# Peptides against a protein of PDB entry 2N1D: the designs that were tried, part 41

Target 1, 169 residues: chain A of PDB entry 2N1D
Amino acid sequence: EVKVKIPEELKPWLVDDWDLITRQKQLFYLPAKKNVDSILEDYANYKKSRGNTDNKEYAVNEVVAGIKEYFNVMLGTQLLYKFERPQYAEILADHPDAPMSQVYGAPHLLRLFVRIGAMLAYTPLDEKSLALLLNYLHDFLKYLAKNSATLFSASDYEVAPPEYHRKAV

## One batch from the design tools (peptide; made by RFdiffusion4, then SolubleMPNN)

Design b1_p14_1_s4 (from b1_p14_1, 6 letters changed)
Fold by OpenDDE base, seed 2:
Structure b1_p14_1_s4 (fold): chain B 169 residues (1-169), chain A 14 residues (1-14)
Amino acid sequence: as target 1 above (169 residues)
Amino acid sequence: DLIKTLKELLERLK
């Protein structure tokens, strides 16, 4: 498989995220106060502010578009814990045409990068192309790590109500 | 679908 390295700063968050949902029976508040679209936009703007050339700016935009697409494809089927399924169903019912990148936030986006490596393994990419993509993905992950204090917080979760527990398995 | 999209994006990055 393709190895996508998660920054050490974010690895503990993945554990906390899992614990909040699976063990503490909490849910990430939806719609997210800062959704995936916004995070990616901020990243793109951040890269632009660093004095990148036009070519680099174009590449960043393409990477952002790619991450967004992957997230929207993978969220419902690959990135949710079982406890989150009823919440997802409610989101689909209330916002049937909304991309999940406009609903979910940083924690779920980070989960993508736990799975994306395996998905990339199925893509026939040459070594150079894969290296380039990985560089951008790692750069984005570094950005998430740099802004982790504002992007990842247990305060964005809330205890699921008793009614939710009754329909959650 | 996803693979196709990824390929297209990568081609643009080259």
Scores: peptide ipSAE 0.024, ipTM 0.651, DockQ to the pose 0.165
Fold by OpenDDE base, seed 5:
Structure b1_p14_1_s4 (fold): chain B 169 residues (1-169), chain A 14 residues (1-14)
Amino acid sequence: as target 1 above (169 residues)
Amino acid sequence: DLIKTLKELLERLK
């Protein structure tokens, strides 16, 4: 099995995220104050500012593009808890053509990396390609961990109103 | 198609 290692600093957040949604019946505020597009852009700029060669810069751009596309594909089908489904439906109705990377933020992006390993297992990958991809993914995760104080906060969630609870039944 | 997306990503990284 392909394993994508989540930084230890971010593992507790995954639990908190789950608890906020499923047990405390809260919702992540949408649209996100800091959406996935912005996070990926900041990462790319961060990498470019570190004196990377043109070749490395190109690779970072491709990784960012890939993560964005993969997130947009996976969000609605794989990354949401049951309680979040009505919210997602409302987002689709109000913004039918908006990429979810422009709506959702860091918590949902992090959920992607919990699932990506299993998805990679279904893809025929040679050892070199897999190693290269994993290196980039882990590098990005390290970036998320470094900026976790600004990207992950319970204050970005709010208690769902009674009207929402009726929809979630 | 997730598999297609991943394959395309890998090709671009080469």
Scores: peptide ipSAE 0.023, ipTM 0.653, DockQ to the pose 0.119
Fold by OpenDDE base, seed 3:
Structure b1_p14_1_s4 (fold): chain B 169 residues (1-169), chain A 14 residues (1-14)
Amino acid sequence: as target 1 above (169 residues)
Amino acid sequence: DLIKTLKELLERLK
C-alpha cells in the first residue's frame, strides 16, 4: 500500500464535498471559477517565488505537468460521484475538446490525491523513486492546505435544478 | 537524476 497523506486541514473538506454532492444534491459550479490549470500554475509560481535555485524549478514544472495530465485522464472515470455524471456528460457535450483541468477546480483535484496512492501501488517503483514522488505530491498538498480558505468553499456549489435531480441518483 | 526520475514516474501515472 502506498499512502498519500492528505493534510488534516483538507480532510474535513473531502467530507463536506461528499456531503454537498451526495446528500444535499448540489453540484460544483462549472466551469470552475478557478480551474485546475490555474491552481497548478499558481503553485508553480509560488514555488519559484521562494527563491530556490538549482533543478527544483524544473522538477516543479514536471510535477505540475504530471498532475495535470493525470487529472485529465482520471477525472471522468475515477473522480466523480454518481450524482455528478449527468453534469459531466453535459460538460463533454459543451466542451468536447477541452481538457477537464480547464473545467473543474480544487475539490475535484483534491479527490485525485485520494486515488493516486492506490495507483502507485500497482506501479513498479523503487523505494527511492517512490519516496521522491510522494514528497512532491505532499508538497503540493501542503500548498492546497495553505490556500484552502480560497480554494475550497461551499459557495462554489449550487443546488441542482429539478430537471437534473430527476435524472440523477 | 531527479528530473529523469520524476519524468519517468509521472509518465507512469498517466
Scores: peptide ipSAE 0.027, ipTM 0.665, DockQ to the pose 0.444
Fold by OpenDDE base, seed 1:
Structure b1_p14_1_s4 (fold): chain B 169 residues (1-169), chain A 14 residues (1-14)
Amino acid sequence: as target 1 above (169 residues)
Amino acid sequence: DLIKTLKELLERLK
């Protein structure tokens, strides 16, 4: 089994995120004030500022690009709660050509890492490659944890209007 | 294709 370890600091947020949407019937404000593209860009710049070698810098860029692509593939089918489906449909109608990494933010990005482990289990990978990937994924998650105060907030959610509830049934 | 995306990512990391 391939398991991506979520930092302990971020685990409570996943519970809060779930509660806000499924129990309190709230929605994350879209488009996100700070979208996935911006978060990944900040991470890349952060890593570059740490004085990494050229090879390490290249690797970070590839990881960022891969996470972005993976997020865009997974968001609509794997990362949304049932209550969020009408909102997603509206986003697709209004912005049919926009990648979801430009629309969604940190909470949905974090959900990706809950699912990615299971998906990696279906991908034949040599031990060295898998270890390398996991190291970068964990490094990124560590970055999210360090910046959690600015990236994750219940104030980014709002109660869905009554007309939305009718669409969500 | 999710599997394809993951494979491509891993190849880039090598």
Scores: peptide ipSAE 0.025, ipTM 0.675, DockQ to the pose 0.118

Design b1_p14_2_s1 (from b1_p14_2, 6 letters changed)
Fold by OpenDDE base, seed 2:
Structure b1_p14_2_s1 (fold): chain B 169 residues (1-169), chain A 14 residues (1-14)
Amino acid sequence: as target 1 above (169 residues)
Amino acid sequence: MLVVPEPQDFDFEP
């Protein structure tokens, strides 16, 4: 299995996210105020502003596209807690054609990196390509860590109403 | 000790 290292600064947030959902029975507010698409766009722009060459810019765009694709594929089946299933069902009903990267935000995006390593293990990449990809993934995670104060907040969650609890049996 | 959520903590398809 390919190992994707989560920055130590973000590990506590994964715990808080888990606690908010599973213990406090809260839900991340959807659609996200800042969705995955916008986060990835900001990252790409950030990298471009750092004076990247054309080749580096191309690589960043490819990585962004890849992250988005993985997120959209994995969100519904891999990245949700059981308590979030009714909310996801409602999202699918209300936004049947919308990619989940336009609905969900930073917390769920971070969850991707808990799982993505296993997916990459089945990707036919040579050692050099895989190392390069991992470097970019780690670079992106560092970006998330640097911007964690604005991207991750308990205020983006809300207490689920009693009606929701009945659905989330 | 800080326990980070693992893949088994998510609801996933077998």
Scores: peptide ipSAE 0.060, ipTM 0.718, DockQ to the pose 0.131
Fold by OpenDDE base, seed 5:
Structure b1_p14_2_s1 (fold): chain B 169 residues (1-169), chain A 14 residues (1-14)
Amino acid sequence: as target 1 above (169 residues)
Amino acid sequence: MLVVPEPQDFDFEP
């Protein structure tokens, strides 16, 4: 298994996210005000603004593309709690061709990094490539932690209405 | 110590 370390600053948020959904029966507002695509774009621009070389810019773009792809593949099967199933079904019905990175936001993106380590264990990467990837993933997580005040908020969640609870049984 | 949700807690079924 490949271990991806979640910054200590973000661990409490994962707990709060879990609590909001599973215990308080709230839902993240969709479509997200700031979706995964925009978060990744902001990160890429942030890295480019720090005076990176062309080669480093290329690497950042590849990492962003990789994170986006993993998110879009894993969201619907790996990153949702049971209570979120009806909401996801509604999203698919209303936006069948939209990538989930354009619908979901920071909380679900953070959930990806809880699972991505195990997935990376199945990728045919050599030690050097894996180390480089891990460095970028940790760098991105540090970026999320740095911007956590704007990316993670309980106000982005709403109490699910009674009609939703009937669908979630 | 905070109990961070683990992959097993994400119980969505395709």
Scores: peptide ipSAE 0.073, ipTM 0.748, DockQ to the pose 0.132
Fold by OpenDDE base, seed 1:
Structure b1_p14_2_s1 (fold): chain B 169 residues (1-169), chain A 14 residues (1-14)
Amino acid sequence: as target 1 above (169 residues)
Amino acid sequence: MLVVPEPQDFDFEP
């Protein structure tokens, strides 16, 4: 099993996110004010500004690209709660060609790391590549934890209107 | 230790 450990600083947010959606019946405001693409870009720039070698810079870019691709593939089928189904359908209707990494933000990106381990377990990666990937995934999660005050906020959620509740089965 | 939501909690099936 490929284990991706969520930092202790971010675990409370996953609980709050779950509570906001499933119990409080709120929705994350979409399109996100800071989408997944911008978060990943900021991370890449942050890593590059710290004096990484060319090889390390290449590795960061590959990791960012990989996270983006996994997010775009998994968002619609593996990262949403039942209550978020109508919102996702509306996003697809309004933005049919937009990658979900340009629509969704930090909370949904964090959810990816709850499931990505299982996906990586079936990915044909050599031991060195997998170890490197895991190191960068944990490094990225540490980056999210460091910037959690600006990336994760309950104020980015809003109460779903009554009409939405009728659509949400 | 906090109980993090499990993968099965993300139950969207389009």
Scores: peptide ipSAE 0.032, ipTM 0.688, DockQ to the pose 0.181
Fold by OpenDDE base, seed 3:
Structure b1_p14_2_s1 (fold): chain B 169 residues (1-169), chain A 14 residues (1-14)
Amino acid sequence: as target 1 above (169 residues)
Amino acid sequence: MLVVPEPQDFDFEP
């Protein structure tokens, strides 16, 4: 298995996210005020502003594209708690053609990095390519940590209505 | 002691 290290600053958020959903029976407000697409765009722009070379910029763009693709593939099948399933079903019904990266936000994006390591273990990447990818993934996670005060907030969650509780507990 | 969450600690379901 490929190990993707979550920054220590973000580990408590994963616990808070878990608690908000599974224990407090809250839901992340959808569509996200700041969706995954915008977060990735901000990261790319941040990297560009740091004076990177053209080659590094290209690599960042590829990583951003990859993260987006993985998120869109994995969200519905690997990144949701049971309590969130009815909400996801509503999103699919209302927006069947919308990429989930345009609907969900930072908390679910962070969940991706809990699972992505196992997925990368099955990718046909050579050692050098994998190492490079991991470096960029960790760099992105550091970016999330740096901006955690803005990206992660319990105020982005809301108590699920009683009718929702009857659908999933 | 810090509790380090691991993937197995999160019950993400399909």
Scores: peptide ipSAE 0.123, ipTM 0.734, DockQ to the pose 0.105

Design b1_p14_2_s2 (from b1_p14_2, 6 letters changed)
Fold by OpenDDE base, seed 4:
Structure b1_p14_2_s2 (fold): chain B 169 residues (1-169), chain A 14 residues (1-14)
Amino acid sequence: as target 1 above (169 residues)
Amino acid sequence: MLKVPEPQDFDFEP
């Protein structure tokens, strides 16, 4: 099994995210003020600003594209808690042609890395390619950890209205 | 102590 290690500093956030949604019955405010596309763009720019070679830039762009694609494919079917389904349905109705990477933000992006390992197990990558990919995924996660103070906040969540609770049953 | 989410905690749709 392919295992993607979540940085220790981000694990508490996963717990808080879980708690906010499932126990406190809150919802992440959508559309996100800082969506996945923007986060990935910032990461790419961050890597480029550090004096990467052309090969390094190419690899970063591929990783960003890959993360975006995986997120967009997996968000609706694999990255939501049951309580978030009505919200997702509303998003689809309001933004039928928008990729979810333009709607959702850092918390849901982080959830991707809880599941992506299993998905990578189905990807026909050789050992070297997989190792390289994993290195970049871990690098990206370190980036998220470095910027966690601005990317992850309970203030981005709000209590779901009573009528929402009925929909989420 | 709160639970760390695992893949099975998400609502997977077929």
Scores: peptide ipSAE 0.043, ipTM 0.733, DockQ to the pose 0.099
Fold by OpenDDE base, seed 5:
Order: sequence, then structure tokens, then C-alpha cells
Structure b1_p14_2_s2 (fold): chain B 169 residues (1-169), chain A 14 residues (1-14)
Amino acid sequence: as target 1 above (169 residues)
Amino acid sequence: MLKVPEPQDFDFEP
């Protein structure tokens, strides 16, 4: 098992996200005003501005690409609560060719890191490469924590109407 | 009452 430690600052948000969806029956507004692609791009630019070597930029871009790929693969099968199924189906119908990283935002991206550790356990990486990857993942999570005030807000959720509840049975 | 979700808490199946 590969353990990805989520910053303590972000754990309360995961609880709030869970509560908003499963208990309060709310839905994250889609398409996200700030999607995963934009968040990753901002992170890459942030790292680029602080970096001084082409090698570091290359590594960051590779990590960003990896996170995006994992998110797009896992969102529909691994990162949703049961209550979110009808919403996801509607997104697929309305945007059949759009990657989910262009639709979903920070809350769902954070959910990825709840599961990514188990997925990395099946990735053929040597110990050194895995350690390096984990360092970047933790660095990205720290970035999310640093920007949590702008990335995570209950105002991005809306109460699902009765019509939706009928579909979610 | 409130808990941090674990992998098994995401129960979406296509």
C-alpha cells in the first residue's frame, strides 16, 4: 500500500464535501467555474515561477499530466457518491467527448487523493521514482491547502430539487 | 458522526 497523506487542513473539507452530498443532498455546480484543468495549470505556473531549471519544469508538467490522467480515468468509476450518479449521467449526455477534468473542480480532485495511493501500488515504479512522485503529490496537496479558501466553498453546491431525488433512487 | 471518507465510501458503479 502506498500512503498519500492528505494535509490536515483539507481533511475537514472532505468531511464537509461528504456531508453536503450524502446528508444534505446537495450537488456540486457543474460545469465547475474553476475546473481541474485550470487548477493544474495554475499549479504548474506557480511551480514554474518558483523554479529555476528546465528539468524542474519538465517534472512538474509530467506530474500534472499524470494527475489529470488519473482523474479522468477514475472520476466516473471511483470518485463519486451514489447520489451524484444522475448528475454524472447528465454530464456524459451533454458533454460526451469532454474530459471530466474540464467539467469537475477542486472537491472532486481532492477525492482523487483518497484513492490514488491504492492505484499507485499497482504502478510499476521503482522505489526512487515512487518517492519522487509522492513528493510531488504532497507538494500539490500543499498547494491545494494553501489555496483552499478560493478552491473549496459550500457556495459551489446547490440543493438538489425533488425531480433529481426521484432519479437518484 | 462526521468522518473523513475512505475509498470504500465512494460507491459509484456505472
Scores: peptide ipSAE 0.084, ipTM 0.752, DockQ to the pose 0.138
Fold by OpenDDE base, seed 1:
Structure b1_p14_2_s2 (fold): chain B 169 residues (1-169), chain A 14 residues (1-14)
Amino acid sequence: as target 1 above (169 residues)
Amino acid sequence: MLKVPEPQDFDFEP
């Protein structure tokens, strides 16, 4: 089993996110004001500004690309609550060719790390490559934790209108 | 007491 540890600072947000969607029947505002692509770009720039070598910069870019790809693959099938399905369907109808990393934001990106461990367990990676990947994933999660005040906010959610509730069968 | 989230606590669509 591949274990991805979520920082303690971010665990409460996963609970709040769950509560906002499933209990309070709210939706994250889409398209996100700061999408996954932007967050990953900021992280990459942050890492590059820290004086990394060329090889380390290349590794960061690969990790960013990997996170983006996993997010785009997993969002629709593994990272949504049932209540969010009508919203997702609307996004697909309005933006059929847009990658979800350009639509969704930090809360859904964080959800990826709840599920990515299971996916990595079935990915053929050598021990060294897997260890390196896990190190960068944890490093990225630490980055999210450091910037949590600006990335995670209940004000980015809104109460779903009555007509939406009829769609959420 | 703060709940400690685990993967099984979140019922994302499979």
Scores: peptide ipSAE 0.176, ipTM 0.754, DockQ to the pose 0.113
Fold by OpenDDE base, seed 2:
Structure b1_p14_2_s2 (fold): chain B 169 residues (1-169), chain A 14 residues (1-14)
Amino acid sequence: as target 1 above (169 residues)
Amino acid sequence: MLKVPEPQDFDFEP
């Protein structure tokens, strides 16, 4: 399988995210104040500001587009905890045609990288292309780690109301 | 007690 390494700096957040949702019965506030689209755009702009060549800029844009696509495909079926299902259903009802990258934020985006390796294993890429992609994915994860104080906060979660608990059982 | 989530910790709906 393709291995995507999560930075050590972000592993504690994955634990906190898991704890907030599954044990503390909180929900990430949706729609996200800073959604996946915005995060990816900021990353792309960050890379451009570093003096990248046109070819590198193109590659970054392609990677951003790819991450967005993977997220939108995988969010509903692979990146949610059971407790989040009623919330997701409400999002689908209220925003049936909205891509999830416009609704969800950094925590769920980070969850993608827990699963994306398995998906990449089925993607027909040559060794060089796969290595390049992995390098960019790791670069993006490093970006998330550098900006973790802004992107990941327990204050973005809220205690689910009693009504939610009843339908989440 | 606390662990880093793995793929199987999330819902999976084929």
Scores: peptide ipSAE 0.066, ipTM 0.743, DockQ to the pose 0.128

Design b1_p14_2_s3 (from b1_p14_2, 7 letters changed)
Fold by OpenDDE base, seed 3:
Structure b1_p14_2_s3 (fold): chain B 169 residues (1-169), chain A 14 residues (1-14)
Amino acid sequence: as target 1 above (169 residues)
Amino acid sequence: MLSVPAPQDLDFEP
């Protein structure tokens, strides 16, 4: 198993996210005000602004592309609570060709890092490449933690209407 | 009542 360490600052948010969805029966507002694509773009620009070498910039771009791909593959099957399934179905119906990285935001992106370790365990990466990838994943998580006040907010959730509850049961 | 789970125990079930 590949261990991806989530910063302590972000662990409480995962709990709050879980509580908002599963216990309070709220939904994250979609499409996201700030989607996964924009978050990844901001991260890439942040890394470039800190005077990284060309080789490091290339690596950042590859990591961003990888995170985006993993998110788009995993969102629908591995990153949703049962209560969110009707919402996801509506998104697919309204936006059948849109990648989920353009629809969902920071909370669901953070959920990826809860599951990505298991997927990476089966990737044919050499030890050096895997170590480098893990370093960048942790670096990205630190970036999320640094910007958590703007990326994670309960105000981005809304109470699901009674009609939705009937669909979710 | 159920305790709040740790992040590693989050259940993203389909």
Scores: peptide ipSAE 0.133, ipTM 0.738, DockQ to the pose 0.107
Fold by OpenDDE base, seed 4:
Order: C-alpha cells, then sequence, then structure tokens
Structure b1_p14_2_s3 (fold): chain B 169 residues (1-169), chain A 14 residues (1-14)
C-alpha cells in the first residue's frame, strides 16, 4: 500500500467529521459553500503566486486535475458513510451531470486522502513518478492544513431531519 | 514521507 501522510492538524478533523456524521447524525450542507473545484483552484493559484517555474506550475495543474479526477471517481463509491447515502442519491437526482467536485467540499476531499493510497498502489506509475506525486499530495495536504480554519467547520453540518433518518436505515 | 494509516473508525462505504 502507498502511504499518504495526513497532517496532524487534520487528523482530529477526520475524527470530528466521522463523529458528526455517524454519531450525531448530521450531514454536510450540500451543495458546498466552497466546493472541491474551488479549493483546488485556490491551491493552484496559491502555488502560482509563490513564483513557481513553468514546470512547477504545469505539475501543479496536473496534480490538481488528478485530484479532481480521483475525487469524482471515488466520492460515490469510496468516500461516503452509510448515513450519507440518501443525501448522495438526492444529489445525483438533482444534479445528474454535475461532477461531485462541484457539489462536495473540504471534508469529503480530505477523506480522499485516507483512501487514495490504496488506489495509487494499483496505478502504473514508476517509482520516481509515484514519489513526485506523493510529494505534491503531501504539499496539497499541507495547504489544507494551513487553511483548515476556513475549510473545516462543524457549522457546515446540520442535523438531519427525521424523514432523512428513515431513508438512512 | 510519512505514512498515516486510515483511522479504524473511518468506515466509508460504497
Amino acid sequence: as target 1 above (169 residues)
Amino acid sequence: MLSVPAPQDLDFEP
């Protein structure tokens, strides 16, 4: 398995996210106030503003595109708790052509990095390419940690109504 | 690079 390091600042959030959804029976408000596309765009712009070379900028764009693709592929199949399934079904019904990166936000994006390592293990990347990718993934995670105060908040969740609980059996 | 195992309580479902 490919190991992806989650910053210590974000580890507690994964627990809080889990608690909010599974124990407190809350749902992340959708569509997200700040969706994954926006977060990735901000990251790319942030990297650009730091005076990166063209090659570095290109690499960042490729990484952003890759993260977006992985997120859109994995969200529905790998990144949801059972309690979130009815919400996801509603999203698919209401937004059938929208990529999930335009709907979901930072908490679910962070979940990707819990699972992405296993997926990368089966990706045909040479050792150097994999190491480079991992470096960028860790760099992005550091960015998330740096902006965690604005990206991760329990106030973005809301208590699911009783009718939702009946759907989420 | 440091590896962080997935938390045991994170039971994402398909």
Scores: peptide ipSAE 0.139, ipTM 0.750, DockQ to the pose 0.135
Fold by OpenDDE base, seed 5:
Structure b1_p14_2_s3 (fold): chain B 169 residues (1-169), chain A 14 residues (1-14)
Amino acid sequence: as target 1 above (169 residues)
Amino acid sequence: MLSVPAPQDLDFEP
């Protein structure tokens, strides 16, 4: 299995996210004020501003595209707590053609990196390519950690109404 | 090291 290390700075957030959803019965406000697409775009621009060569910029764009694709594929089936299922169903009904990367935000994006390692184990990547990919993924996670104050906040969650609780049983 | 939520806490679809 491919090991993707979550920065220690972000692990507490994963616990808080879990607590907000599963124990406090809150929901992340959707559509996200800052969606996954925007976060990835900001990262790409950040990397470009650091003086990367054209080849490195191309690699960053491919990594961003890959993260987006994985997120869009995995969100609905692998990244949601059971309590979030009714909300997801409503999103699909209201936005049937929208990729989830345009709807969800940083908390769910971070959840991807808890699961992505297992998925990468099934990718036909050679050792060198895998190492390079892992370096970019860890670099992105460092970026998330650096910007965690603006990307992760309990204020982006709200208490689910009683009507929602009935749907979640 | 803090633990992340266990896989069983996520709702997997078949």
Scores: peptide ipSAE 0.095, ipTM 0.741, DockQ to the pose 0.126
Fold by OpenDDE base, seed 1:
Structure b1_p14_2_s3 (fold): chain B 169 residues (1-169), chain A 14 residues (1-14)
Amino acid sequence: as target 1 above (169 residues)
Amino acid sequence: MLSVPAPQDLDFEP
């Protein structure tokens, strides 16, 4: 099993996210004001601005591309709570050709890192490559933690309307 | 201070 360590600063947010949706019956506002694509782009630019070598820049771009791909593949099947399924269906109907990384934001991106470890366990990577990837994933998570005040907010959630509750059995 | 549950213990159910 590949273990991805989530920063302690972000663990409470995962609990709050869970509570907002499953217990308080709220929904993250979609499309996100700051989508996954934008977050990943900001991270890449942040890494480039710190004077990284060309090799490090290429590695960051590959990691960003990988995170985006995993997110787009896993969002609909592995990263949603049952209560969010009607919302997801509406998004698919309204934006059938849009990748979910252009629709969803930081909370759902963080959920990816709860599940990505299991996916990486089945990825044909040598030990050295896997260790390098994990280092970058942890670096990205640290970036999310540093920017948590702007990326994660309960104000980005809204109480689902009564009509939605009827759809979400 | 109560410990925060591990994120991997949260189940995302589609």
Scores: peptide ipSAE 0.033, ipTM 0.689, DockQ to the pose 0.088

